# Designs tried in a protein design run: peptides against a protein of PDB entry 5HDT. Part 60

Target 1, 163 residues: chain A of PDB entry 5HDT
Amino acid sequence: MVVKTFMDMDQDSEEEKELYLNLALHLASDFFLKHPDKDVRLLVACCLADIFRIYAPEAPYTSPDKLKDIFMFITRQLKGLEDTKSPQFNRYFYLLENIAWVKSYNICFELEDSNEIFTQLYRTLFSVINNGHNQKVHMHMVDLMSSIICEGDTVSQELLDTV
Target 2, 163 residues: chain A of PDB entry 5HDT as posed
Amino acid sequence: MVVKTFMDMDQDSEEEKELYLNLALHLASDFFLKHPDKDVRLLVACCLADIFRIYAPEAPHTSPDKLKDIFMFITRQLKGLEDTKSPQFNRYFYLLENIAWVKSYNICFELEDSNEIFTQLYRTLFSVINNGHNQKVHMHMVDLMSSIICEGDTVSQELLDTV

## One batch from the design tools (peptide; made by RFdiffusion4, then SolubleMPNN)

Design b2_p16_6_s2 (from b2_p16_6, 7 letters changed)
Fold by OpenDDE base, seed 4:
Structure b2_p16_6_s2 (fold): chain B 163 residues (1-163), chain A 16 residues (1-16)
Amino acid sequence: as target 1 above (163 residues)
Amino acid sequence: SPSLLEKRTLKKSFSK
């Protein structure tokens, strides 16, 4: 299983990283990002998050447009955090935990449309935050947002108004 | 709460 392959891979697995690089690139294709199945999209998002983790601090995706697509895609998946009782919640949690821990969204600072990405991220996070989330979920959300605010050179007024 | 990454070591991140 592709999901398990990347999930089980460490950052120091240089041989595996080289071996699965083409697969990592393939997973960012429109076929997967625009897959009609919601559960498939979630798995893709988790894989992409793991790919960022594994290859940190160098993302294997070199196209700014592709990076934007990926992060907008991941942001859309985070909406699934709204229902803590969902059978897929643990995978949504994994996605959140990963991107917060790895600080993968910090890649977006180098993108022209970073403000758009961050704005959508913050709007999404605030839209799904609810009292059903435990402390860990809240912590990861705060860590994710805080990293962007603290490490960003500039933040759009829209993002500041959202915070 | 569930955690799938807790046992991992993160040497590199995208932090500045």
Scores: peptide ipSAE 0.440, ipTM 0.869, DockQ to the pose 0.776
Fold by OpenDDE base, seed 5:
Structure b2_p16_6_s2 (fold): chain B 163 residues (1-163), chain A 16 residues (1-16)
Amino acid sequence: as target 1 above (163 residues)
Amino acid sequence: SPSLLEKRTLKKSFSK
């Protein structure tokens, strides 16, 4: 299983990172990002999050357009956090925990469309936040948003108004 | 537990 391969890989696994680099690139293709199965898309998102974790601080995706697509894709998956009773909630939690911990969205500061990406992220997070979430979920959401605000060079007034 | 990252050590991140 591809998801398990990257999930079990560490940042210092240099030989494995080189070996699976082409697979990592392939997983960001439209075939996977636009997969019709919602559960598959969630697995893809988790895999991409692990890829960012493994290759940090050097993302293997060099195209700005591809990076934008990936982060917009991940942002869309975070909508699944709303249903805390879903059988897939644990995977959504894993996704949130990963991107907050690794600070993957900080890659977006180098993109021209960073403001759009961050705005969509914040809107999505605030749309799914509810009192049914446990403290860890809330902490990861806060960590994710705070990191962007603290490390950002410029943020729009609209984005700041959401905080 | 939904977390598989608690046992891991993060040496590198995308922080500035």
Scores: peptide ipSAE 0.449, ipTM 0.874, DockQ to the pose 0.781; fails the geometry check
Fold by OpenDDE base, seed 2:
Structure b2_p16_6_s2 (fold): chain B 163 residues (1-163), chain A 16 residues (1-16)
Amino acid sequence: as target 1 above (163 residues)
Amino acid sequence: SPSLLEKRTLKKSFSK
């Protein structure tokens, strides 16, 4: 299982990081990002989150357009946090925990369309936040949003309107 | 919900 391979890998696994670099790049292809199966897309998102974790502070994806696609893709998956009773909720939790912990969205500050990405992220988070979420979920959501606000140099009016 | 990253150590992040 590819997902398990990256999930079990840590940041100092230099040999493995080099070995699986091409696989990491292929996982960001349109084939996976636009996969028709929702569960597969979630697994892909988790894998991409782990890839960001493993390769931090340098993402293996060098194309700004590809990075934008990835973060927009991950953002779309976060909508799954809305259903706390879903069989896949733990996987959605993992995704949220990972991106909040690793602060992977901070990569977006280097992108031309950062404001668009952050706006979509915040809209998504606020659309799924509810009192049914446990404390950990809320904390990760807060951590994720706070990190971006605190470390950002500029915030668009659209983002301000969203927040 | 249990953390799937609870056994991980984060030494590097994308924080500024």
Scores: peptide ipSAE 0.443, ipTM 0.869, DockQ to the pose 0.777; fails the geometry check
Fold by OpenDDE base, seed 3:
Structure b2_p16_6_s2 (fold): chain B 163 residues (1-163), chain A 16 residues (1-16)
Amino acid sequence: as target 1 above (163 residues)
Amino acid sequence: SPSLLEKRTLKKSFSK
C-alpha cells in the first residue's frame, strides 16, 4: 500500500526516496487532490505530509502553483479534526502532528500567496477547535500557528483579524 | 498516540 510505504519510510532512506520520487509527484496530481472520496483525500493528505517529512528540507514539488494547491488541500482536510469521535480521527491527528512537527507550511513563505494560505490555515484551525480535543491536539495546533508567526516576516491584516 | 511519529527521529525540518 502506498500510504504505508511513505509512512514507514525514514528521512535517511536514500535508495527508497529515489525509487518512490515519481510516485510522490503523481500523488500531487489533480486526480488525487480532487478525488471525490473524502477518505481517499485524507489518505492522500497523509501521504503528502509524509513526503514533506521524508524529503525535508527540500520538497520534491517545485511549481509554486502546485505547492499552493497542496497546502490549500491539506488545510481543507484539517477540517476533519472537528469530529473527535470519527473513525478517521486518528488519521487526522497524524496529519496535524506531522505538519506541526515537520513545519512543512514554512515552505509557503517562499510563495506569493503565502498570506492566503496562512489565513485559510488559521481560520480552519480556529473553526475546528472544540472541547473534545485533548491537550496534545491543542499543543500541535499552537505549535503550528506559533511557528508561522515566529518565523514569518509580515502577515496580512486579514490574517491578524483571524488570530 | 495514534501516530508512529513519536517513535521516529526527525533529523531535518523546514524551520529556519
Scores: peptide ipSAE 0.445, ipTM 0.871, DockQ to the pose 0.773

Design b2_p16_6_s3 (from b2_p16_6, 10 letters changed)
Fold by OpenDDE base, seed 1:
Structure b2_p16_6_s3 (fold): chain B 163 residues (1-163), chain A 16 residues (1-16)
Amino acid sequence: as target 1 above (163 residues)
Amino acid sequence: EKSLLEKHKLLKSFSK
């Protein structure tokens, strides 16, 4: 099933999307992306994931540099998946589940630095994968990585070495 | 999206 048609069934109306535009821009500000509180950054990442779900298959961010910053930011937050006993693990799970289901990283295919983004994503995921994760976590990680491999035109050798 | 709005409200409380 094509992501676009699937997402369209549950996406907000264009009117509602416009209401979230200012929020989307605010979430992507350096204030939030570089916030000193780790829990705040996680919450920001979850909100950004929601934004990508709402706007899928597009994004309200037009700047390639901003998009890169956002996805590098989200990728860094995924490192928190390493501690399954963390009180914030449920939000890390939500983040992973969301971006895997929505295939949010597909937007990165249009970016010049997509290989860098995907490489960091794969490195991060492999660094946090452990036997303490339940089946659902593993499934989402596999879904996220396999989708990028299957839908990407090319995969760099560096990325292949990571997998 | 109610979930997003709830997270936003929570985020506002942290940023203040």
Scores: peptide ipSAE 0.381, ipTM 0.894, DockQ to the pose 0.035
Fold by OpenDDE base, seed 2:
Structure b2_p16_6_s3 (fold): chain B 163 residues (1-163), chain A 16 residues (1-16)
Amino acid sequence: as target 1 above (163 residues)
Amino acid sequence: EKSLLEKHKLLKSFSK
C-alpha cells in the first residue's frame, strides 16, 4: 500500500496538478512514446517520471493500456543506464533516482499485465547493472526492485525466474 | 514543478 507522504503532498497544489494534465496527456501520446530520437524519448521519460512524482500515489492516466505503454516505455529507456560515459547519463540517472524514490512502478499492481511490466523491468535492470556503476545507482536499482517485491502479494514464476 | 516546465519547453522544440 502506497501512502502519500507529506513531502509529496507539499510538492504541488491541486491547482498546479490541473495545469499539468494536458502536459501529462501530451507526453503519453504515441508521438512522444514512439519518437525516433533517443534523446527525445529520454527527456519524455524524465517528464513522465516527474508526472508520476507529482500525482503520486496516483496518476492522471486512467487507461490501463496507456499506463502499461508508459511503463514499458520507461523501462526501455532505462537501458541507457548501461553507458556511464554517455553525455545523457545524468538524465538516465535522474530517471532511475526519481522512479525509485517515488516508487512509481507500484501503481502497476492495479494493471492486469503487472507481472509482464515488472518482469521487463527486472530484466532491463539486470541487463544494464555492472560494477562500473557507483553506489547510488546500485542502491536505486535495489530499492526499485525491492519495493515491488515487498508490495506484491503474489509473484509469478516468470518474475521469480527473472530475479 | 519548474523543472518539468523547462523540460516541456525543450520538448516542444522537438515536437514541431
Scores: peptide ipSAE 0.358, ipTM 0.882, DockQ to the pose 0.035
Fold by OpenDDE base, seed 3:
Structure b2_p16_6_s3 (fold): chain B 163 residues (1-163), chain A 16 residues (1-16)
Amino acid sequence: as target 1 above (163 residues)
Amino acid sequence: EKSLLEKHKLLKSFSK
Protein backbone atom coordinates (compact mmCIF):
# COMPACT_ATOMS: atom_id res chain seq x y z
CA MET B 1 0.00 0.00 0.00
CA VAL B 2 1.33 3.39 -1.04
CA VAL B 3 0.16 5.02 2.15
CA LYS B 4 1.93 2.47 4.29
CA THR B 5 5.18 2.92 2.41
CA PHE B 6 5.00 6.67 2.76
CA MET B 7 4.17 6.46 6.44
CA ASP B 8 6.93 3.99 7.19
CA MET B 9 9.48 6.67 6.44
CA ASP B 10 8.38 8.54 9.54
CA GLN B 11 7.65 5.58 11.78
CA ASP B 12 9.56 4.88 14.96
CA SER B 13 11.88 1.94 15.34
CA GLU B 14 10.62 -1.26 16.88
CA GLU B 15 12.72 -0.50 19.91
CA GLU B 16 10.99 2.82 20.42
CA LYS B 17 7.62 1.18 19.93
CA GLU B 18 8.36 -1.19 22.76
CA LEU B 19 9.43 1.71 24.92
CA TYR B 20 6.06 3.40 24.53
CA LEU B 21 3.97 0.31 25.16
CA ASN B 22 3.34 1.06 28.82
CA LEU B 23 2.47 4.63 27.98
CA ALA B 24 0.09 3.46 25.28
CA LEU B 25 -1.71 1.22 27.74
CA HIS B 26 -1.86 3.95 30.35
CA LEU B 27 -3.33 6.41 27.86
CA ALA B 28 -6.13 3.98 27.10
CA SER B 29 -7.10 3.63 30.75
CA ASP B 30 -10.44 4.84 32.01
CA PHE B 31 -8.56 7.36 34.12
CA PHE B 32 -7.64 9.25 30.96
CA LEU B 33 -10.51 8.35 28.64
CA LYS B 34 -13.03 9.46 31.24
CA HIS B 35 -11.02 12.34 32.64
CA PRO B 36 -13.30 15.22 33.68
CA ASP B 37 -11.07 17.94 32.22
CA LYS B 38 -11.74 18.70 28.56
CA ASP B 39 -8.23 19.95 27.90
CA VAL B 40 -6.77 16.83 29.43
CA ARG B 41 -8.95 14.65 27.23
CA LEU B 42 -7.78 16.57 24.17
CA LEU B 43 -4.18 16.07 25.16
CA VAL B 44 -4.87 12.38 25.71
CA ALA B 45 -6.40 12.18 22.25
CA CYS B 46 -3.31 13.76 20.72
CA CYS B 47 -1.13 11.28 22.55
CA LEU B 48 -3.29 8.43 21.32
CA ALA B 49 -2.99 9.78 17.79
CA ASP B 50 0.77 9.77 18.24
CA ILE B 51 0.61 6.18 19.42
CA PHE B 52 -1.37 5.14 16.36
CA ARG B 53 1.14 6.94 14.13
CA ILE B 54 4.04 5.21 15.83
CA TYR B 55 2.50 1.75 15.66
CA ALA B 56 0.87 2.12 12.24
CA PRO B 57 -0.44 0.17 10.49
CA GLU B 58 -1.09 -1.77 13.68
CA ALA B 59 -1.83 -0.78 17.26
CA PRO B 60 -0.61 -1.92 20.65
CA TYR B 61 -4.20 -2.47 21.74
CA THR B 62 -5.43 -6.01 21.28
CA SER B 63 -8.95 -5.69 22.63
CA PRO B 64 -11.54 -4.79 20.01
CA ASP B 65 -13.67 -3.19 22.70
CA LYS B 66 -10.78 -1.06 23.87
CA LEU B 67 -10.02 0.04 20.31
CA LYS B 68 -13.64 0.99 19.83
CA ASP B 69 -13.62 2.99 23.05
CA ILE B 70 -10.46 4.78 21.99
CA PHE B 71 -11.74 5.80 18.57
CA MET B 72 -15.10 6.83 19.93
CA PHE B 73 -13.16 8.90 22.45
CA ILE B 74 -11.02 10.51 19.75
CA THR B 75 -14.13 11.19 17.70
CA ARG B 76 -15.74 13.03 20.60
CA GLN B 77 -12.69 15.27 20.93
CA LEU B 78 -12.94 16.30 17.28
CA LYS B 79 -16.06 18.25 18.19
CA GLY B 80 -13.69 20.92 19.45
CA LEU B 81 -12.77 21.79 15.88
CA GLU B 82 -15.93 23.87 15.72
CA ASP B 83 -14.35 26.77 17.59
CA THR B 84 -11.55 28.08 15.40
CA LYS B 85 -10.79 30.84 17.88
CA SER B 86 -10.23 28.53 20.83
CA PRO B 87 -6.82 28.62 22.48
CA GLN B 88 -6.79 24.87 22.00
CA PHE B 89 -7.60 24.94 18.30
CA ASN B 90 -4.02 24.26 17.30
CA ARG B 91 -4.10 21.05 19.29
CA TYR B 92 -7.41 20.08 17.72
CA PHE B 93 -5.85 20.78 14.35
CA TYR B 94 -2.92 18.57 15.24
CA LEU B 95 -5.29 15.79 16.16
CA LEU B 96 -7.16 16.07 12.88
CA GLU B 97 -4.02 16.38 10.78
CA ASN B 98 -2.42 13.39 12.45
CA ILE B 99 -5.30 10.96 12.21
CA ALA B 100 -6.03 12.04 8.64
CA TRP B 101 -2.47 11.60 7.47
CA VAL B 102 -1.91 8.33 9.29
CA LYS B 103 -5.37 7.07 8.37
CA SER B 104 -5.61 5.83 11.93
CA TYR B 105 -9.27 4.95 11.70
CA ASN B 106 -8.54 2.39 9.00
CA ILE B 107 -7.61 -0.17 11.62
CA CYS B 108 -11.24 -0.03 12.68
CA PHE B 109 -12.22 -2.03 9.59
CA GLU B 110 -11.30 -5.13 11.53
CA LEU B 111 -13.77 -4.28 14.27
CA GLU B 112 -17.30 -5.62 14.31
CA ASP B 113 -18.64 -2.18 15.13
CA SER B 114 -16.65 -0.34 12.46
CA ASN B 115 -19.78 1.13 10.92
CA GLU B 116 -20.77 2.64 14.23
CA ILE B 117 -17.35 4.19 14.63
CA PHE B 118 -17.30 5.59 11.10
CA THR B 119 -20.85 6.86 11.38
CA GLN B 120 -20.04 8.75 14.54
CA LEU B 121 -16.90 10.14 12.94
CA TYR B 122 -18.80 11.41 9.92
CA ARG B 123 -21.57 12.88 12.02
CA THR B 124 -19.03 14.66 14.16
CA LEU B 125 -17.08 16.04 11.21
CA PHE B 126 -20.19 17.23 9.42
CA SER B 127 -21.41 18.87 12.60
CA VAL B 128 -18.29 20.99 12.93
CA ILE B 129 -17.25 21.61 9.32
CA ASN B 130 -18.02 25.11 8.08
CA ASN B 131 -16.79 27.77 5.71
CA GLY B 132 -14.82 29.37 8.51
CA HIS B 133 -12.30 26.57 8.48
CA ASN B 134 -9.25 27.10 6.32
CA GLN B 135 -8.42 24.90 3.36
CA LYS B 136 -6.08 22.69 5.36
CA VAL B 137 -8.78 21.74 7.83
CA HIS B 138 -11.18 20.99 5.00
CA MET B 139 -8.60 18.89 3.20
CA HIS B 140 -7.89 16.81 6.26
CA MET B 141 -11.56 16.24 6.92
CA VAL B 142 -12.15 15.21 3.31
CA ASP B 143 -9.06 13.02 3.25
CA LEU B 144 -10.13 11.28 6.41
CA MET B 145 -13.63 10.56 5.18
CA SER B 146 -12.59 9.66 1.65
CA SER B 147 -9.99 7.19 2.84
CA ILE B 148 -12.58 5.26 4.79
CA ILE B 149 -14.95 5.11 1.85
CA CYS B 150 -12.29 4.16 -0.67
CA GLU B 151 -10.47 1.59 1.41
CA GLY B 152 -13.42 -0.09 3.05
CA ASP B 153 -14.76 -3.29 1.58
CA THR B 154 -18.26 -2.35 2.59
CA VAL B 155 -19.78 0.91 3.66
CA SER B 156 -23.24 1.09 5.12
CA GLN B 157 -25.94 2.76 3.11
CA GLU B 158 -26.55 5.08 6.02
CA LEU B 159 -22.98 6.26 5.85
CA LEU B 160 -23.16 6.65 2.09
CA ASP B 161 -26.31 8.70 2.41
CA THR B 162 -24.53 10.98 4.85
CA VAL B 163 -21.68 11.69 2.44
CA GLU A 1 8.02 11.00 19.63
CA LYS A 2 9.71 13.73 21.55
CA SER A 3 6.44 15.56 21.31
CA LEU A 4 4.68 12.53 22.72
CA LEU A 5 6.91 12.55 25.75
CA GLU A 6 6.33 16.24 26.19
CA LYS A 7 2.60 15.70 26.03
CA HIS A 8 2.90 12.95 28.59
CA LYS A 9 4.81 15.21 30.93
CA LEU A 10 2.12 17.79 30.54
CA LEU A 11 -0.53 15.17 31.26
CA LYS A 12 1.21 14.25 34.48
CA SER A 13 1.05 17.82 35.61
CA PHE A 14 -2.63 18.21 34.77
CA SER A 15 -3.77 14.89 36.18
CA LYS A 16 -1.77 15.25 39.39
Scores: peptide ipSAE 0.381, ipTM 0.897, DockQ to the pose 0.034
Fold by OpenDDE base, seed 5:
Structure b2_p16_6_s3 (fold): chain B 163 residues (1-163), chain A 16 residues (1-16)
Amino acid sequence: as target 1 above (163 residues)
Amino acid sequence: EKSLLEKHKLLKSFSK
């Protein structure tokens, strides 16, 4: 995989990134990923998105299985975008905006189960996308999906049919 | 990063 810089922002030094390692690991624990409170899980997803932004284009997680779990977790939270009138919609918007701009899911190309992750992402996005969303939401959704298609060498026909 | 720390602080409060 070609290492790319997907954002134009000031990034933390390597020393500063190391300071967030324990936090990153804590956020990815079962305690948070399987937390019973929906609002807590959303907040966890936003924190994880922040972690990926900080460490981009790398990640502090060395386990492929853990990375898969995290992205499947984030994908599940995006379901909340369906209700534009929810008090938590602004936080859902932040999550979408962040992962789209950072291109966080591009890390998944190194994973054996990348196709599964991308398929679930696309299915989720198309299940919640509607005319009630403003142009910015639509733009972020399109940017996120297009980036994956453009970076991927091979995309399954099933995934293409979903689009 | 400051935002991240604030979010984490909020998470800690919810976990109690």
Scores: peptide ipSAE 0.372, ipTM 0.892, DockQ to the pose 0.034

Design b2_p16_6_s4 (from b2_p16_6, 7 letters changed)
Fold by OpenDDE base, seed 1:
Structure b2_p16_6_s4 (fold): chain B 163 residues (1-163), chain A 16 residues (1-16)
Amino acid sequence: as target 1 above (163 residues)
Amino acid sequence: SKSLLEKRTLKKDFSK
C-alpha cells in the first residue's frame, strides 16, 4: 500500500527516498488531487504530508503553482476534523499532527499567494475547531497557527484579524 | 500512548 510505504519511511531512508521520488511526484497530480472519492483524497493528503516529512527540508515539488495546489488541497481535507466521531477521524488527526509537527506550511512563505493559503488554512481551522476535540487536537492546531505567525514575515493584516 | 509520529525522531523540518 502506497500510504503505508510513505508512513513507514524515515527522513534518513535515502535509498528509499530516491526509489519512491517519482511516486511522490505522481501523487501530486491533478488525478489524485481531484479524485472523486473523499476517502481517497484523505489518503492522498496523508501521503503528501508524509512526503513533506520524509524529504524535509527539501520538498520534491518545485513548481510554485503545484505547491499552491497541494497546500490548498491539504487545507480542504482538514475540514474533515469537524466530525470527531467519523471513522476517518484518526487519519484527519494524523494529517493535522504531521503538518503541525513538520511545519510543512512554512514552505508557503516562498510562494506569491502565501497569504491566500494561510487565510484559507486559518478559516478552515476556526470553522472546525470545537469543544469536542481533545487536548492533542487543540495543541496541534495552536502549534500550526503559531508557527506561521511567529516565523512569518509576510503575514497580512487580514490574516492577523482572522486570528 | 504515543502516536506513530510521536514515536519517531524529527531531525529536520521546514522551519526558518
Scores: peptide ipSAE 0.591, ipTM 0.920, DockQ to the pose 0.817
Fold by OpenDDE base, seed 3:
Structure b2_p16_6_s4 (fold): chain B 163 residues (1-163), chain A 16 residues (1-16)
Amino acid sequence: as target 1 above (163 residues)
Amino acid sequence: SKSLLEKRTLKKDFSK
């Protein structure tokens, strides 16, 4: 299973990182990002999050357009956090926990459309935040947004007011 | 209980 392969891999697994690099690139193809099954898209998002984790601080994706597509794709999946009773909620939690911990969205500071990506991320998070979420979910959401605000030079108060 | 990620040690991230 591809999901298990990346989930079980750590940052020091140099031989495995080299072995599965082509698979990592393949998972970011339009075939997977635009897959019609939402459960498949969630699994793809989790794999991509693990890929960022494993290869940090060097993401294997070199195309700015591809990176934008990936982060916009991950952002769309975070909408699934709204339904805490969903059978897939644990995977949505894993996705959130991962991207917050790894600070993968900080890659976007190198992209021309960083403000667009961050705006969509903030809007998505604020749209799903509710009192039904436990403390850990709230903590990860806050950590994710705070890391971008604290480390970014392009995130302005105007952008925050727009959200 | 701890999640799968909480059982790991993150040595590198994408912070500046």
Scores: peptide ipSAE 0.597, ipTM 0.922, DockQ to the pose 0.818
Fold by OpenDDE base, seed 4:
Structure b2_p16_6_s4 (fold): chain B 163 residues (1-163), chain A 16 residues (1-16)
Amino acid sequence: as target 1 above (163 residues)
Amino acid sequence: SKSLLEKRTLKKDFSK
C-alpha cells in the first residue's frame, strides 16, 4: 500500500526516495487532491506529509502553484481533528504530528500566497481545537503555529490578530 | 507511549 510505503520510509533511504519519487509527484495530482472520498483524501494528506518528511529539506514539488494546492489541501483535511471520537482520528493526529514535527508549512514562506495559506491554517486550527483534545494534540497545534510565527520573516497582521 | 514518528529520528526539517 502506498500509505505504508511512505510511512515506513526514512529520510536517509536514498535509493527508495529515488524509486518512489514519481509516485510522490503523482499523489499530488488533482485526481487525488480532489478525490470525492473523504477517507481517501485523508490518506493522501498523510502520504503528502510523509513525502515532505522524507524529502526534507527539499520537497519534490517544484511548482509554487502545486505547493499552494497541497498545503491548502492539507489544511482542509485538518478539519477532521474536530471529532476526537472518529475512527479516523488517529490518522488526523498523525497528519498533525507530522506537519508540526517536520515544519512542512515553512515551505510556504517561499510562496507568494503564504499569508493566505497561513491564515487558513490558523483559522482551521482554532475552529477545531476543543477540550476533548489531549495534551499531545494541543502541543502539536502550538508547535505548528509557533514554527510559523517564530521563523517567519514577515507575518501578516491578520495572522497576528488571529493568534 | 511513543507514536510512530516519535520513534524516528528526524535529521532534517524545513526550518530556516
Scores: peptide ipSAE 0.593, ipTM 0.920, DockQ to the pose 0.816
Fold by OpenDDE base, seed 2:
Structure b2_p16_6_s4 (fold): chain B 163 residues (1-163), chain A 16 residues (1-16)
Amino acid sequence: as target 1 above (163 residues)
Amino acid sequence: SKSLLEKRTLKKDFSK
C-alpha cells in the first residue's frame, strides 16, 4: 500500500526516497487530488504530508501552482477534523500532527498566493476547532497557526483581519 | 500512547 510505503519511510532513507520520487510526484496529480472518494482523498493527503516529511527541507514538487493545489487540497481535508467520532478521525489527526510537526505549510511562504493559502487554512481550522477535541489536537492546531504567524514576514495584517 | 510520528525522530523540517 502506498500509504504505508511513505508512512514507514524515514528522512534518511536515501535509496527509497529516490526510488519512490516518481510515485510522490504522481500522487500530486489531479487524478488523486480530485478523486471522487473522500476516504481516498484523505489517504492521499496523508501520503503528501509524509512526502513533505520525508523530503524535508526540500519538497519534490517544484511547480508553484502544484504546491498551491496541494496545500489547498490538504486544507480541504482538515475539515474532516470536525467529526471526532468518524472512523477516519485517526487519519485526520495524523494529517494534522504531521503538517504541524514538519511545518510543511512554511513552504507556502515562497508562493505568490501564500496569503490565500494561509487564509483558507486558518478559516478551516477555526471552523472545526472546538472543546470536544483533546489537548493534543488543540496543541497541533495552535502550533500550526502560530508557527506560520511567527516565522512569516509575508503574513499580512489583512490576512490576520480576515481570520 | 504515542502516535506513529511521536515514535519518530524529525531531523529536518521546513522552519526558517
Scores: peptide ipSAE 0.603, ipTM 0.924, DockQ to the pose 0.824

Design b2_p16_7_s1 (from b2_p16_7, 11 letters changed)
Fold by OpenDDE base, seed 5:
Structure b2_p16_7_s1 (fold): chain B 163 residues (1-163), chain A 16 residues (1-16)
Amino acid sequence: as target 1 above (163 residues)
Amino acid sequence: DLFELLKNHKHPKGLY
């Protein structure tokens, strides 16, 4: 509790966080999560990742259902890492780097459907990982998966078998 | 744009 409060003080001011709260909530609406444009969805995912970063260690989303929707949404965007030659690859890289560093998926441990979320994440990462990715991409993928395994003392063997 | 605005905010001191 003390450590969490102390770390929060080093983030953006409370006034700024309050100002962005409404925007954060709107960005997580179905309108944006189900937007028909793929590039818009990627932008939304990056914004959501940044929101998790700004509000760490306490995300502004309190609904378990909404959190599940957000992380499933972000996971779907990671499929775009497959094409390293895409003009949008740098933005996909930013998304991966952010979620790996911030460890935002660790929020999912408190969710009832954490196993479903982590399973989809691992399946997605292993489906796109290839020898064409540079060392940094591989490092972020490993960091992301390792953090979940290490923090999840109760990560099911079933999830590990997806490897 | 909004992405750049959010990106330029402080690096996280607290992690999840």
Scores: peptide ipSAE 0.331, ipTM 0.819, DockQ to the pose 0.111
Fold by OpenDDE base, seed 4:
Structure b2_p16_7_s1 (fold): chain B 163 residues (1-163), chain A 16 residues (1-16)
Amino acid sequence: as target 1 above (163 residues)
Amino acid sequence: DLFELLKNHKHPKGLY
């Protein structure tokens, strides 16, 4: 079950959201998701995360297949968290912070392949977690994983084996 | 760039 929480916060105007809609759709194209440059892919992932944030609770992507591609893509980028000394670490941190706070992965509960997506997310996070990360990074990783477990109606055995 | 533009937008009205 996807739990949508409405908050009394300022949000972008409808005009601005309309302006960004086409751009949001373009960012989810295979051209960007399969871009050969790793740094470009990270930037794309951050932008996609921000799109989810801006349009919450109504993501502009309606295709289940496209949503799966996006979240599998974002998950792959999180592998970059392994190098805490990378010049791009701040962007990896931003990506992690965003998806943890916005709870964008909750969109995946409505997808047929939700278990695959969550399993890959957990495996990726567990593979990169280390003592070199500061407490904020650890907090976001834990928040991200625990939130999905708490919001989910059921947890597959495969996911349980991963955790 | 696009990243900076998007990150500076306001918080969402709701969460997923």
Scores: peptide ipSAE 0.313, ipTM 0.803, DockQ to the pose 0.110
Fold by OpenDDE base, seed 2:
Structure b2_p16_7_s1 (fold): chain B 163 residues (1-163), chain A 16 residues (1-16)
Amino acid sequence: as target 1 above (163 residues)
Amino acid sequence: DLFELLKNHKHPKGLY
């Protein structure tokens, strides 16, 4: 479900939109998705999440393959939520908060491999959730998973087995 | 940095 907000938004100039679009496309390149530096990958993931936020409800990525790569990439970064004492935890939190709120993973329903993506997401979330996480983290994780389940018309057996 | 720039950008027009 795509929901438009009634919040007043300033419109970017055409030049800014072009700049952001170019950046968005660039950040989704294999160079960044496969960057050897973990901190860089996290930063990229946060930027991608922000791009989805900024362009909602119309993501700038139209290629199903690219979208799959992006969400699989973001999912992999969520593993960093496990260490609550990491100096990068705040960015991992931001990533989680963003994707939960924006519901960016709902884009995946249009993808052929949606079940794979959601399964990996759930497995990742369940693997990192622990008692060290505060209520906000738990809420975001629950919100994210619940939203996907509620939005989907059908849930694959594989996904059900993951839950 | 780029992260801060994007973080401080305008709110989304909607949700997916």
Scores: peptide ipSAE 0.324, ipTM 0.810, DockQ to the pose 0.110
Fold by OpenDDE base, seed 1:
Structure b2_p16_7_s1 (fold): chain B 163 residues (1-163), chain A 16 residues (1-16)
Amino acid sequence: as target 1 above (163 residues)
Amino acid sequence: DLFELLKNHKHPKGLY
């Protein structure tokens, strides 16, 4: 019942927006971000990425600390891109595709710890890149990293050393 | 599931 209601929701409805907002806030809770199940964490990351997509250009999260937690969390999930044979690879791919397309990490430019977030993102991406990835994966990785470099006025030395 | 629901949601009004 709840799932069907959510599927048929018009995002322009105030009632629907309120429901989405509540869901968004719940999904960003420590309970989900620190969930012991790896598959659950991946699902949560994908949902968070979709929330950023749905609410673009205005994310529903206003707390800098919460935003940092979310993006550090998403970054950690991207480690799963390394195993292209994993049954969950399609969801990891979706996560990468989403954040590259939506440019959600651009939100981090407003955070004090943006350099830490971007550095960790780049380190993670370079750690998982391998010859088993198809052209689409490589393109999304390049798009994601290029977007951040192009949009950023300053890049930390640590980030430059990572690239 | 929730993932599929969100995946099939409308395109964003914009990008960040």
Scores: peptide ipSAE 0.342, ipTM 0.807, DockQ to the pose 0.115; fails the geometry check

